Peptides against a protein of PDB entry 6PSE. Designs and how they scored, part 34

Target 1, 78 residues: chain A of PDB entry 6PSE
Amino acid sequence: PSEEEEYARLVMEAQPEWLRAEVKRLSHELAETTREKIQAAEYGLAVLEEKHQLKLQFEELEVDYEAIRSEMEQLKEA

## One batch from the design tools (peptide; aimed at target 1 E42 L45, target 1 (a further copy) E36 V47)

Design b2_p23_3_s1 (made by RFdiffusion4, then SolubleMPNN; from b2_p23_3 with T4S R8I S14R K20R E22R)
Fold by OpenDDE base, seed 4:
Structure b2_p23_3_s1 (fold): chain B 78 residues (1-78), chain C 78 residues (1-78), chain A 23 residues (1-23)
Amino acid sequence: as target 1 above (78 residues)
Amino acid sequence: as target 1 above (78 residues)
Amino acid sequence: SLPSDEEIREFFERILEEERERE
């Protein structure tokens, strides 16, 4: 039997005391996992914002670079 | 009483059938939340990598830009 | 303050490692 099937059987055959403990355990794990999920999302968003700002700076520099490059090219052709 | 206290009381007074259902519910929610947490982490790592690559490109462009800028400045001073 | 990129990376990697250990 799979672990899932074994667990299902355990739940079916368990006494109330075990079930209560399991509810408590699962509730705790759910709370922690939820917190971590939220934190992960927050960090992800922060990194996205930083990347976005960096992209804007990069694009600005590209424009400036192309301007100078073009000017330099023109000077060399003259 | 807080919702937490009320829930705790519910768990304490609940019949096995309710407890089994609650275990099932919590297990499902935990599984989903865990999946979402993992997805968030995977996504976050991807964004971090993208930002890193962009940073490297930016730094390279800065070097190139400064080189051209300096050359242009020298030409103008001559 | 926002954690450093390295700290954030470690956080994400920890999450993923915890799952690998469960599989």
Scores: peptide ipSAE 0.623, ipTM 0.876, DockQ to the pose 0.982
OpenDDE base, seeds 1, 2, 3, 5: peptide ipSAE 0.622, 0.623, 0.620, 0.622; ipTM 0.875, 0.876, 0.875, 0.876; seeds 1, 2 fail the geometry check

Design b2_p23_3_s2 (made by RFdiffusion4, then SolubleMPNN; from b2_p23_3, 8 letters changed)
Fold by OpenDDE base, seed 4:
Structure b2_p23_3_s2 (fold): chain B 78 residues (1-78), chain C 78 residues (1-78), chain A 23 residues (1-23)
Amino acid sequence: as target 1 above (78 residues)
Amino acid sequence: as target 1 above (78 residues)
Amino acid sequence: SLPSDEEIREFFQAILEEQEARE
């Protein structure tokens, strides 16, 4: 039997006092997990924004680099 | 009374059949929320790694840019 | 393969919007 099946049997055979405690436990875990999920999403969005800003800066630097490279190539050929 | 207090009263007054159903509901929601949390963490980590690689590339380009800038400045002064 | 940045953004935004709707 899987752990899930064993747990299901436990729930079916449990007394009301255990069931109430389990509802409380699960409610708490759900609340905590939900909070962690939200925090992960907030953090992820922040990192995405930072990566985007960095990418823009990188692209600007590439343009500047190619401009100087081209100018220097022209100077050396003259 | 808060919604939390009302829910707590409901749980305390509930029959075993309702409690078992509530355990099942909460277990399902917890499993789904956990999956989403894990997925959020995985995406966040991936973006963070990409940002890190981009940062390294940016820093390398900055070095190359400064080298060319300096060389060109020297050529123009000569 | 990893989803695009836009798909990842939408995923995170959906999580936050779901919570805002519950508040």
Scores: peptide ipSAE 0.636, ipTM 0.879, DockQ to the pose 0.976
OpenDDE base, seeds 1, 2, 3, 5: peptide ipSAE 0.635, 0.629, 0.635, 0.635; ipTM 0.879, 0.879, 0.879, 0.879

Design b2_p23_3_s3 (made by RFdiffusion4, then SolubleMPNN; from b2_p23_3, 11 letters changed)
Fold by OpenDDE base, seed 5:
Structure b2_p23_3_s3 (fold): chain B 78 residues (1-78), chain C 78 residues (1-78), chain A 23 residues (1-23)
Amino acid sequence: as target 1 above (78 residues)
Amino acid sequence: as target 1 above (78 residues)
Amino acid sequence: SLPSDAEIEAFFRAILARAKAEE
């Protein structure tokens, strides 16, 4: 039997005391996992914003670099 | 009473049939939430890697820019 | 294949929106 089938049998044959404990365990794990999921989403959004800002800075620098490169090329050809 | 306290009372007073159903519900929600958490983590790591690569490119461009800027300054002073 | 930044953002925002709605 699969682990899931074995667990299902355990739940079916369990006494109320075990079931209450399992509800408590699962509720706790769900709360923790939910918090971690939310935190991951918040961090992900922050990193996306940082990447976006960095990209804008990079594009600005590229423009400035090309301007100086072009001026330099003109000076060397003169 | 808080919602958590009310829920705790419900669990304590519940019959085995309700408890089994609650275990199943919580197990399902935990599985879904876990999957979403993992997916969020994977996306976060991917964005972090992209940001890191962009940062490296930016730093390389800064070095090149400063080199040309310095050379340009020298040429203008000569 | 990785989703676009916009799709990733939407995914994260959806998580946060649902969390807020459940509060």
Scores: peptide ipSAE 0.634, ipTM 0.877, DockQ to the pose 0.980
OpenDDE base, seeds 1, 2, 3, 4: peptide ipSAE 0.626, 0.631, 0.626, 0.628; ipTM 0.877, 0.877, 0.876, 0.877

Design b2_p23_3_s4 (made by RFdiffusion4, then SolubleMPNN; from b2_p23_3, 9 letters changed)
Fold by OpenDDE base, seed 1:
Structure b2_p23_3_s4 (fold): chain B 78 residues (1-78), chain C 78 residues (1-78), chain A 23 residues (1-23)
Amino acid sequence: as target 1 above (78 residues)
Amino acid sequence: as target 1 above (78 residues)
Amino acid sequence: SLPSDEEMRAFFQGILDEERAAE
């Protein structure tokens, strides 16, 4: 039997005391996992914003660089 | 009583059938929340990698820009 | 393939919005 099937059987045959303990365990794990999920989302948004700002700065520098490069090229070709 | 206290009392007084249903519910929510957490982590890492690559490109461009700027400044001062 | 930045932003924001709605 799969672990899932074995677990399902355990739940079906379990005593109330075990079931209460399992509810408590699952509730705790759910709370922790939820906090971690939220933290991951907050971090993801922060990194997206940082990347966006960096992209804007990069694009601005590219424009400035091409301007100077072109001017330099013109001076060298003269 | 707080919702948490009421829930705790419900769990303590619940019949096995309710407890089994609650274990099933919590297991499902935990599985879904876990999948979302993992997906958020994967996306976060991808954005971090993209940001890192962009940062490297930006730093390279800054060096090249300063080199050309300095050369141009020298030519103008001559 | 990875989702676009906009799609990822929506995904992350969705998680935070769900939490806020649950409060």
Scores: peptide ipSAE 0.628, ipTM 0.877, DockQ to the pose 0.983
OpenDDE base, seeds 2, 3, 4, 5: peptide ipSAE 0.627, 0.626, 0.628, 0.627; ipTM 0.877, 0.876, 0.877, 0.877

Design b2_p23_4 (made by RFdiffusion4)
Pose (drawn by RFdiffusion4):
Structure b2_p23_4 (pose): chain A 78 residues (1-78), chain B 68 residues (1-68), chain P 23 residues (1-23)
Amino acid sequence: as target 1 above (78 residues)
Amino acid sequence: LVMEAQPEWLRAEVKRLSHELAETTREKIQAAEYGLAVLEEKHQLKLQFEELEVDYEAIRSEMEQLKE
Amino acid sequence: EEEEEQELYEEFIEKYEESKEEE
């Protein structure tokens, strides 16, 4: 019997004391995972924002580079 | 009276929580894998930005060297 | 509170997918 069918048998045939403990155990597991899920989403938004700021800082540097480069090309007529 | 024959509710609760825990886990993993992808994207971009900085300095100094 | 937590997750997914669409 697989671990899944063994567990299904346990839930349908175990005593209430055991069922109460499993409810309690899963409640802790769910609360912790919900906490981890939330932190992972916050981490995502933070790195998404960092990436956004870096993109802007990059495109700003592209403009400053083009301005100098444009001037230099003009100067090579001298 | 004996509504105390209620292991059926506990069993319903074990199943409900087991499913919620599974989906929460999927959402957590999915969220983590996305976070890693953004880090990888940001890394590529940071490398490109530092390349542009060096090139920018290269032609800021190559000009100004234009000196008369 | 649970709805706010879920909206935070959905906002993250939405923003990640929008960033991919822009690419």

Design b2_p23_4_s1 (made by RFdiffusion4, then SolubleMPNN; from b2_p23_4, 14 letters changed)
Fold by OpenDDE base, seed 5:
Order: sequence, then C-alpha cells, then structure tokens
Structure b2_p23_4_s1 (fold): chain B 78 residues (1-78), chain C 78 residues (1-78), chain A 23 residues (1-23)
Amino acid sequence: as target 1 above (78 residues)
Amino acid sequence: as target 1 above (78 residues)
Amino acid sequence: SREAEERLVEEFFRRFEEELAEQ
C-alpha cells in the first residue's frame, strides 16, 4: 500500500482525539506554508522591481555607450 | 469570540465524520499551498538569476564605457 | 487581510509570467 493509502486508513480508524490533534497540526502547517508562500511572492515582486530598475539603467548606459562608440568609429574612419 | 476560538470549539465538539472530512480538506489545501509555495520559490529564484546576469552585463558594460570615456577624455585634453 | 494576501500572490505570478513572456 502507498503512504497515502496507509494515511487514509489511519485517518479512517483514528479516534476523535487523534483526529483533533491532526486537524490542529494540519491547520498550523497550512498557516505556516501560507505565510511562506506570501513571503515568497513579496520577495519575488521586490526582485522583479529591482531587475526592472537595473534594466532601465542598463539600457540608458547602452545608449550612452553606443553614442561614444559611434563617435570613436567616426574618428577612426576620418 | 474570535474566528479561531469558534473554529477551535467546532473542532472540539465535532463528530468523527466531520473531523475526518476536515483532515481531508486541510490535507488537500496544504498540498496545494505547498505546491504554490514551491512554484513561487522557483519563480523567485529564476528572477534572481536573471537579475544577477543582468548585473554582470551591466558591470561589464560600465567597464567598457569607462575605457572609451577615458580614451575620449584623453583625446580632448591632447 | 487574507484577500489582500491572495491578491498579492496572484499579482506576483501574473507579473512573473509577463516578465517571462518578454524573453
């Protein structure tokens, strides 16, 4: 039998006291996992914003670099 | 009473059939929330890697830009 | 609130998918 089947059997044969404890355990784990999921999302959004700002800076520098590169190329060809 | 207190009372007074159903519900929600948390973490990691690569590219461009800028400045002062 | 938190998660996934689509 799979672990899932064994767990299902345990739940089916469990006494109310065990079931209440399991509800409490699962509720706690769900709350913690939910908090972690939210934190991951918040952090991810922050990183996305940082990447966006960095991309803007990079694109600005690319423009400036190409301007100087072009000017230098013109001087070499003159 | 808080929702938590009301829920706690419900669990305490619940019949085994309700408790088994609640264990099943919570197990399902925990599994789904865990999957979502993992996915969020994977996404966050991917964004971090992209930001890191962009940062490296930016720093490389800065070096190249400063080299050209310095050369141009030397030409202007000559 | 729980609803606000859920919206935050949804926003993250949406924005991430949009960012991936730009690649």
Scores: peptide ipSAE 0.349, ipTM 0.844, DockQ to the pose 0.919
OpenDDE base, seeds 1, 2, 3, 4: peptide ipSAE 0.333, 0.331, 0.327, 0.334; ipTM 0.838, 0.838, 0.837, 0.838

Design b2_p23_4_s2 (made by RFdiffusion4, then SolubleMPNN; from b2_p23_4, 16 letters changed)
Fold by OpenDDE base, seed 1:
Structure b2_p23_4_s2 (fold): chain B 78 residues (1-78), chain C 78 residues (1-78), chain A 23 residues (1-23)
Amino acid sequence: as target 1 above (78 residues)
Amino acid sequence: as target 1 above (78 residues)
Amino acid sequence: ARAAEEALLAEFFARYEAELAEQ
């Protein structure tokens, strides 16, 4: 049997005291995991914004660079 | 009483059938939340890497731009 | 599995904090 099936059997045959303890355990883990998920999402969003701003700056610089490069190239070819 | 205290009382006074159902519910939510947390972490790491690469490219371009700008400025001042 | 998950998240947080410190 899979671990999941074994766990399911355990739950089905468990006494109320064990079940209450398991509810408490799962509730705690869920709360912690939820907090961690939220934190990860918040950080991810922050990085996305930073990346976006950087991308805009990069694209602007590329345009400026190509303009000067082209001008310089023209001068050198003259 | 707080919602937490009320929930605790519910768990303490619940029948085995309810407790088993609650374990099942919490297990499901925990599994889903865990998957989402992992996804968030993976995505965040990817974005961080992308941002890092972009920053390196940006810094390189800045150096190149300043070099050409300076050269151009020197030519114009001559 | 859980350990690997936690390690991944920890890595993300660590990298993020390091990057923020450099900014």
Scores: peptide ipSAE 0.267, ipTM 0.826, DockQ to the pose 0.966
OpenDDE base, seeds 2, 3, 4, 5: peptide ipSAE 0.270, 0.266, 0.267, 0.256; ipTM 0.826, 0.824, 0.825, 0.823; seed 2 fails the geometry check

Design b2_p23_4_s3 (made by RFdiffusion4, then SolubleMPNN; from b2_p23_4, 14 letters changed)
Fold by OpenDDE base, seed 1:
Structure b2_p23_4_s3 (fold): chain B 78 residues (1-78), chain C 78 residues (1-78), chain A 23 residues (1-23)
Amino acid sequence: as target 1 above (78 residues)
Amino acid sequence: as target 1 above (78 residues)
Amino acid sequence: SMAEEQALLEEFFARFEAELAEK
């Protein structure tokens, strides 16, 4: 049998004391995993904001670069 | 009493059938939350890599821009 | 696997902290 099937059987045959302990364990793990998920999301959002600011700077520089490149190209072809 | 205190009391007074159902519920939520946490981590990592690539592109453009700017400045002052 | 997934998460946090240190 798979580990999942064995676990399911354990739950079905378990005494109330074991079941209460398992509820407590799972509740704790769920709370921790939830906090970690939120933290990962917050970090991702922070990096996304930094990337956005960098992109704005890049686009500004691209405009300036193309302006000078175009002017230089015109001078060389005249 | 707080919701947490009421929940704790419920678990302490619950019958095996309710406890088994709660274990099943919590196991399911834990599995889903775990998948979401991993997904958030993968997304955040991808954003970090994108930001890094953008920074490299920005630095390359900055070098090229300064080269053209300097050449243009020399031509205008000659 | 669960071990690989946990390693990915740890790598993410480590890289994020490293990036913050560069600021």
Scores: peptide ipSAE 0.211, ipTM 0.806, DockQ to the pose 0.874
OpenDDE base, seeds 2, 3, 4, 5: peptide ipSAE 0.120, 0.202, 0.193, 0.216; ipTM 0.792, 0.803, 0.802, 0.807; seeds 2, 5 fail the geometry check

Design b2_p23_4_s4 (made by RFdiffusion4, then SolubleMPNN; from b2_p23_4, 13 letters changed; failed a check: too like the target's own chain)
Amino acid sequence: MREEEEALVKEFFERYEAELAEQ

Design b2_p23_5 (made by RFdiffusion4)
Pose (drawn by RFdiffusion4):
Structure b2_p23_5 (pose): chain A 78 residues (1-78), chain B 68 residues (1-68), chain P 23 residues (1-23)
Amino acid sequence: as target 1 above (78 residues)
Amino acid sequence: LVMEAQPEWLRAEVKRLSHELAETTREKIQAAEYGLAVLEEKHQLKLQFEELEVDYEAIRSEMEQLKE
Amino acid sequence: APTDEERRAFFEKILEEQRELEE
């Protein structure tokens, strides 16, 4: 029997004391995973923002580069 | 009376939590894999930005060298 | 691959659902 069918048998045939403990165990597991899930989403928003700021800083540098480059090309007529 | 024949509710709770835990895990993993992708994207962009900085310095110094 | 907009909406959805659950 697979671990899944063994567990299904346990839930449908175990005593209430065991069922109460499993409810309790899963409640802790869910609370912890919900905490991890939330932190992972916050981490995503933070790095998404960092990336956004970096993109703007990059496009700003592109404009400054073009301005100097444009002036140099003009000067090569001298 | 004996509504105490209620292992059926506990069994319903075990199944409800098991499902919620599974979906929460999927959402967590999915969120983590996205976070890693943004880090990879930011890494590529940081490398490109530092390249542009060097090129920018190269032609700021190449000009100014235009000196008369 | 998902866009940044889609990724942001996914992360915001998780935080919004959690806030609603806390309320």

Design b2_p23_5_s1 (made by RFdiffusion4, then SolubleMPNN; from b2_p23_5, 10 letters changed)
Fold by OpenDDE base, seed 5:
Structure b2_p23_5_s1 (fold): chain B 78 residues (1-78), chain C 78 residues (1-78), chain A 23 residues (1-23)
Amino acid sequence: as target 1 above (78 residues)
Amino acid sequence: as target 1 above (78 residues)
Amino acid sequence: MPSDEEIRAFFERILAEEAAREA
């Protein structure tokens, strides 16, 4: 049987003391995993914002670059 | 008492049937939360990589811009 | 790859779910 099937069997055959301990364990792991999930989401949003700001700066620089390039091209043609 | 204290009391006083159901519930929530955490981490990394690539492009454009700016400054001074 | 908008929505959903649990 798979580990999942073995675990299911264990739960079905377990005594109350084991079950209470398992509830405690799972509750703790769930709390930790939830916290990590939230942290990952917060971090992800921060990086998205940074990327967006960088993109805006990049686009602004592209405009400035093209302006100078065009001016320089005109100066070279004259 | 806090909800946490009430829950703890419930676990201590619960029958095996309730405990087994709670183990099942918590296991399911943990699995889902874990999947979301992993997905959040993957997305975060993807955005981070895109940001890094954008930063490299930005830095390259800055170099090119400064080169043209400097050239133009020299042309105006001469 | 998901779009930035899809990724944002995913993260915001996670945070919204947390806010709902804490409320």
Scores: peptide ipSAE 0.639, ipTM 0.877, DockQ to the pose 0.976
OpenDDE base, seeds 1, 2, 3, 4: peptide ipSAE 0.638, 0.633, 0.638, 0.633; ipTM 0.876, 0.876, 0.876, 0.876

Design b2_p23_5_s2 (made by RFdiffusion4, then SolubleMPNN; from b2_p23_5, 12 letters changed)
Fold by OpenDDE base, seed 4:
Structure b2_p23_5_s2 (fold): chain B 78 residues (1-78), chain C 78 residues (1-78), chain A 23 residues (1-23)
Amino acid sequence: as target 1 above (78 residues)
Amino acid sequence: as target 1 above (78 residues)
Amino acid sequence: MPSDEEIEAFFRRILEEEAARRA
C-alpha cells in the first residue's frame, strides 16, 4: 500500500481529537505554504522586471556599440 | 468573532464525518499549493539564472564598448 | 523552457488569486 493509502486508512480510523488536531496542522501548513507561494510570485515578478530592464539597457548599449564601431571603421578606412 | 474563531468553533463542534472530509479537502489544497510553490521557485530560479547570464553579457559588452570608445577618442584627437 | 510571458502570467495568477481571497 502507498503512503497515501496508509494515511487515508489512518484518517478513517482516527478519533475526533486526532482529526481536529490534523485539521489544525493542515490549516497551519496550508497558510504557511500559501504565504511562501505568494512571496515566490512577488519575488519572481521583481526579478522578471529587473531582467527586462537589464535587457533594455543591453540592447541600448548594443546600438551604441554598433554606432561607434561603424564610425571607427569609417575613420580607419579614410 | 473573526472568521478564524468561527472556523475554530466549527471544527470543535463538527462530527467525525465532517472532520474527515475537511482533512481530505485541506490535504488536497495543500498538495496543490505546494506544487504551485515549487513551480514558482523553479521559475524564479530560471529567471535569476537568465538575468545573471544577461548581466555577464552586459558587462562584457561594456568593456568592449569602452575599449572602442577610448580608441576612437584617441583617433579623433590625433 | 517557458517564456517570460508565461512565467509572468503564472506569477500574476498567483497574486490575483490571493487578491481575490482577501476581498
Scores: peptide ipSAE 0.638, ipTM 0.877, DockQ to the pose 0.977
OpenDDE base, seeds 1, 2, 3, 5: peptide ipSAE 0.637, 0.639, 0.637, 0.637; ipTM 0.876, 0.877, 0.877, 0.877; seed 2 fails the geometry check

Design b2_p23_5_s4 (made by RFdiffusion4, then SolubleMPNN; from b2_p23_5, 9 letters changed)
Fold by OpenDDE base, seed 4:
Structure b2_p23_5_s4 (fold): chain B 78 residues (1-78), chain C 78 residues (1-78), chain A 23 residues (1-23)
Amino acid sequence: as target 1 above (78 residues)
Amino acid sequence: as target 1 above (78 residues)
Amino acid sequence: MPTDEEIRAFFQAILAEEAEREA
């Protein structure tokens, strides 16, 4: 039997004391996993914003660079 | 009493049938929340990698820009 | 690969769900 099937059997045959402990365990894990999920989302949004700001700066620098490059090229041709 | 205290009391007084149902519910929610957490982490890493690549490109461009700027400044002083 | 917009929407959905639970 798969671990899932074995676990299902365990739950079906378990005494109330085990079931209460399992509810407590699962509740704790769910709360922790939920916090981690939220934290991941918050962090991800922050990184997206940072990436966006960096992209804007990069695009500005590209414009400035091309301007100087073009000016230098013109000076070399003269 | 807080909702948490009421829930704790419910778990303590619940019959095995309710407890088994609660274990099933919590297991399902935990599995779903875990998938979402993992997906959030994967997306976050992808954005981080893209940000990192962009940062490298930006730093390279900054070096090139400063080189040209310095060369132009020298030409203007001569 | 998912777009930044899709990723943003995914994260925002997670946070929106949390905000609803806290309300």
Scores: peptide ipSAE 0.622, ipTM 0.874, DockQ to the pose 0.970
OpenDDE base, seeds 1, 2, 3, 5: peptide ipSAE 0.620, 0.622, 0.621, 0.621; ipTM 0.873, 0.874, 0.873, 0.874

Design b2_p23_6 (made by RFdiffusion4)
Pose (drawn by RFdiffusion4):
Structure b2_p23_6 (pose): chain A 78 residues (1-78), chain B 68 residues (1-68), chain P 23 residues (1-23)
Amino acid sequence: as target 1 above (78 residues)
Amino acid sequence: LVMEAQPEWLRAEVKRLSHELAETTREKIQAAEYGLAVLEEKHQLKLQFEELEVDYEAIRSEMEQLKE
Amino acid sequence: SLPTDEERRAFFESILTEQEEEE
């Protein structure tokens, strides 16, 4: 029997004391995973924002580069 | 009376939590894999930005060298 | 393939909004 069918048998045939403990155990597991899930989403938003700021800083540097480059090309007529 | 024959509710709770835990885990993993992708994207962009900085300095100094 | 930034942001915000509603 696989671990899945063994567990299914346990839930449908175990005593209430065991069922209560499993409810309790899963409640802790769910609370912790919900906490991890939330932190992972917050981490995503933070790095998404960092990336956004970096993109703007990059495009700003592109404009400053073009301005100098444009001037230099003009100067090569001298 | 003996509504105490209620292991059926506990069994319903075990199954409900098991499913919620599974979906929460998928959402967590999915959220983590996305976070890693943004880090990879930001890394590529940081490398490109530092390249542009060097090139920018290269032609800021190449000009100004235009000195008369 | 991977979702766009907008889609990934909406996904992360949806997780936090659902949690706030549950609180």

Design b2_p23_6_s1 (made by RFdiffusion4, then SolubleMPNN; from b2_p23_6, 8 letters changed)
Fold by OpenDDE base, seed 5:
Structure b2_p23_6_s1 (fold): chain B 78 residues (1-78), chain C 78 residues (1-78), chain A 23 residues (1-23)
Amino acid sequence: as target 1 above (78 residues)
Amino acid sequence: as target 1 above (78 residues)
Amino acid sequence: SLPSDEEIEAFFQGILEEQKERE
């Protein structure tokens, strides 16, 4: 039997005391996992914003670079 | 009483049938929340990698820009 | 393939919105 099938059997045959303990355990794990999920989402959004700002800076620098490159090329061709 | 205290009382007074159903519910929610957490982490890492690559490109362009800027400044001062 | 930034953003926002609805 799979671990899932064994767990299902355990739940079916368990006494109330075990079931209450399992509810408590699962509730705790769910709360922790939920907090971690939220933190991951908040962090991900922050990184996306940082990447966006970096992209804008890169595009600005690229424009400035092309301007100087073009001026330099004109000076070398004169 | 807080919702947490009310829930705790419910768990203490619940019959085995309710407790088994609650274990099943919590297990399902935990599994879903865990999948979402993992997915959030994976996306976060991917965005971090993209930001890192963009940063490297930006730094390379900055070096090239400073080189041309310096050369241009030298030409204007000569 | 990796989703677009907009899709990833929407995914993260969805997680945060779901939290607000549960509060």
Scores: peptide ipSAE 0.630, ipTM 0.878, DockQ to the pose 0.976
OpenDDE base, seeds 1, 2, 3, 4: peptide ipSAE 0.622, 0.623, 0.622, 0.624; ipTM 0.877, 0.878, 0.877, 0.878

Design b2_p23_6_s2 (made by RFdiffusion4, then SolubleMPNN; from b2_p23_6, 10 letters changed)
Fold by OpenDDE base, seed 4:
Structure b2_p23_6_s2 (fold): chain B 78 residues (1-78), chain C 78 residues (1-78), chain A 23 residues (1-23)
Amino acid sequence: as target 1 above (78 residues)
Amino acid sequence: as target 1 above (78 residues)
Amino acid sequence: SLPSDEEIEAFFRKILEEARARE
């Protein structure tokens, strides 16, 4: 039997006191896991925003670089 | 009373059948939330790596840009 | 203020390490 099946059997055979304790445990873990998920999402968004700003700066520099490269090539060929 | 206190009272007064259903519900929500948390972490690491690579490319382009800028300035002043 | 990239990375890695430890 899988661990999931064994756990399901445990829940079915458990006394009310154990079940109440398990509800409390699971509620606590869910609250903590939810908080961590939210924090991970917030950090992920922050990094995405920073990456986006960096990309814009990079693209601007590429334009400036190509402009100078082209001007320099023209000066060398003249 | 807070919603948390009301829920705690509900759990204390609940029948075993409700408690088993609540354990099942919470287990399901915990599993889903845990998966979402993991996915958020995996995605966050990927974005961090992409940002790092972009930063390296940006710094390399800055060096190349300054080299061409300096050469151009020297050619214009000659 | 946002944490450093290293702190954010550590946070994500911790999540993944904890997940692997449970499997």
Scores: peptide ipSAE 0.632, ipTM 0.879, DockQ to the pose 0.971
OpenDDE base, seeds 1, 2, 3, 5: peptide ipSAE 0.632, 0.632, 0.631, 0.632; ipTM 0.879, 0.879, 0.878, 0.879

Design b2_p23_6_s3 (made by RFdiffusion4, then SolubleMPNN; from b2_p23_6, 11 letters changed)
Fold by OpenDDE base, seed 5:
Structure b2_p23_6_s3 (fold): chain B 78 residues (1-78), chain C 78 residues (1-78), chain A 23 residues (1-23)
Amino acid sequence: as target 1 above (78 residues)
Amino acid sequence: as target 1 above (78 residues)
Amino acid sequence: SLPSDEEIRAFFQAILDRERARR
């Protein structure tokens, strides 16, 4: 029997005291996991924003670089 | 009474059938929440890696830009 | 393949929106 099937049997045959304890355990784990999920999402959004800002800075630097490169090329041709 | 206190009372007074149903509900929600948390973490790591690669490219471009800027300054001073 | 930044953003935002709706 799979662990899932064994767990299902345990739940079906369990006494109320065990079931109450299991509800408490699962509620706690759910609360913690939910908090971690929220934190992961918030962090992910922050990193996306940082990457976006970095990309904008990179593109600005590329423009500046090309301007100087072009000016340098003109000076060398003269 | 807080919602938490009311829920706690419900759990204490609940019949086994309700408790089994609640275990099933919580198990399902926990599984879904866990999956979402894992997925969020994976996406977060991927974005971090992309940001890191972009940062390396940016730093390389900064070096190249400073080199050209310095060369340009030297040419203008001559 | 990795989703686009917009898809990833939408995924994260959806998580946060669902949690706000549950409060």
Scores: peptide ipSAE 0.664, ipTM 0.882, DockQ to the pose 0.970
OpenDDE base, seeds 1, 2, 3, 4: peptide ipSAE 0.655, 0.658, 0.655, 0.657; ipTM 0.880, 0.881, 0.880, 0.881

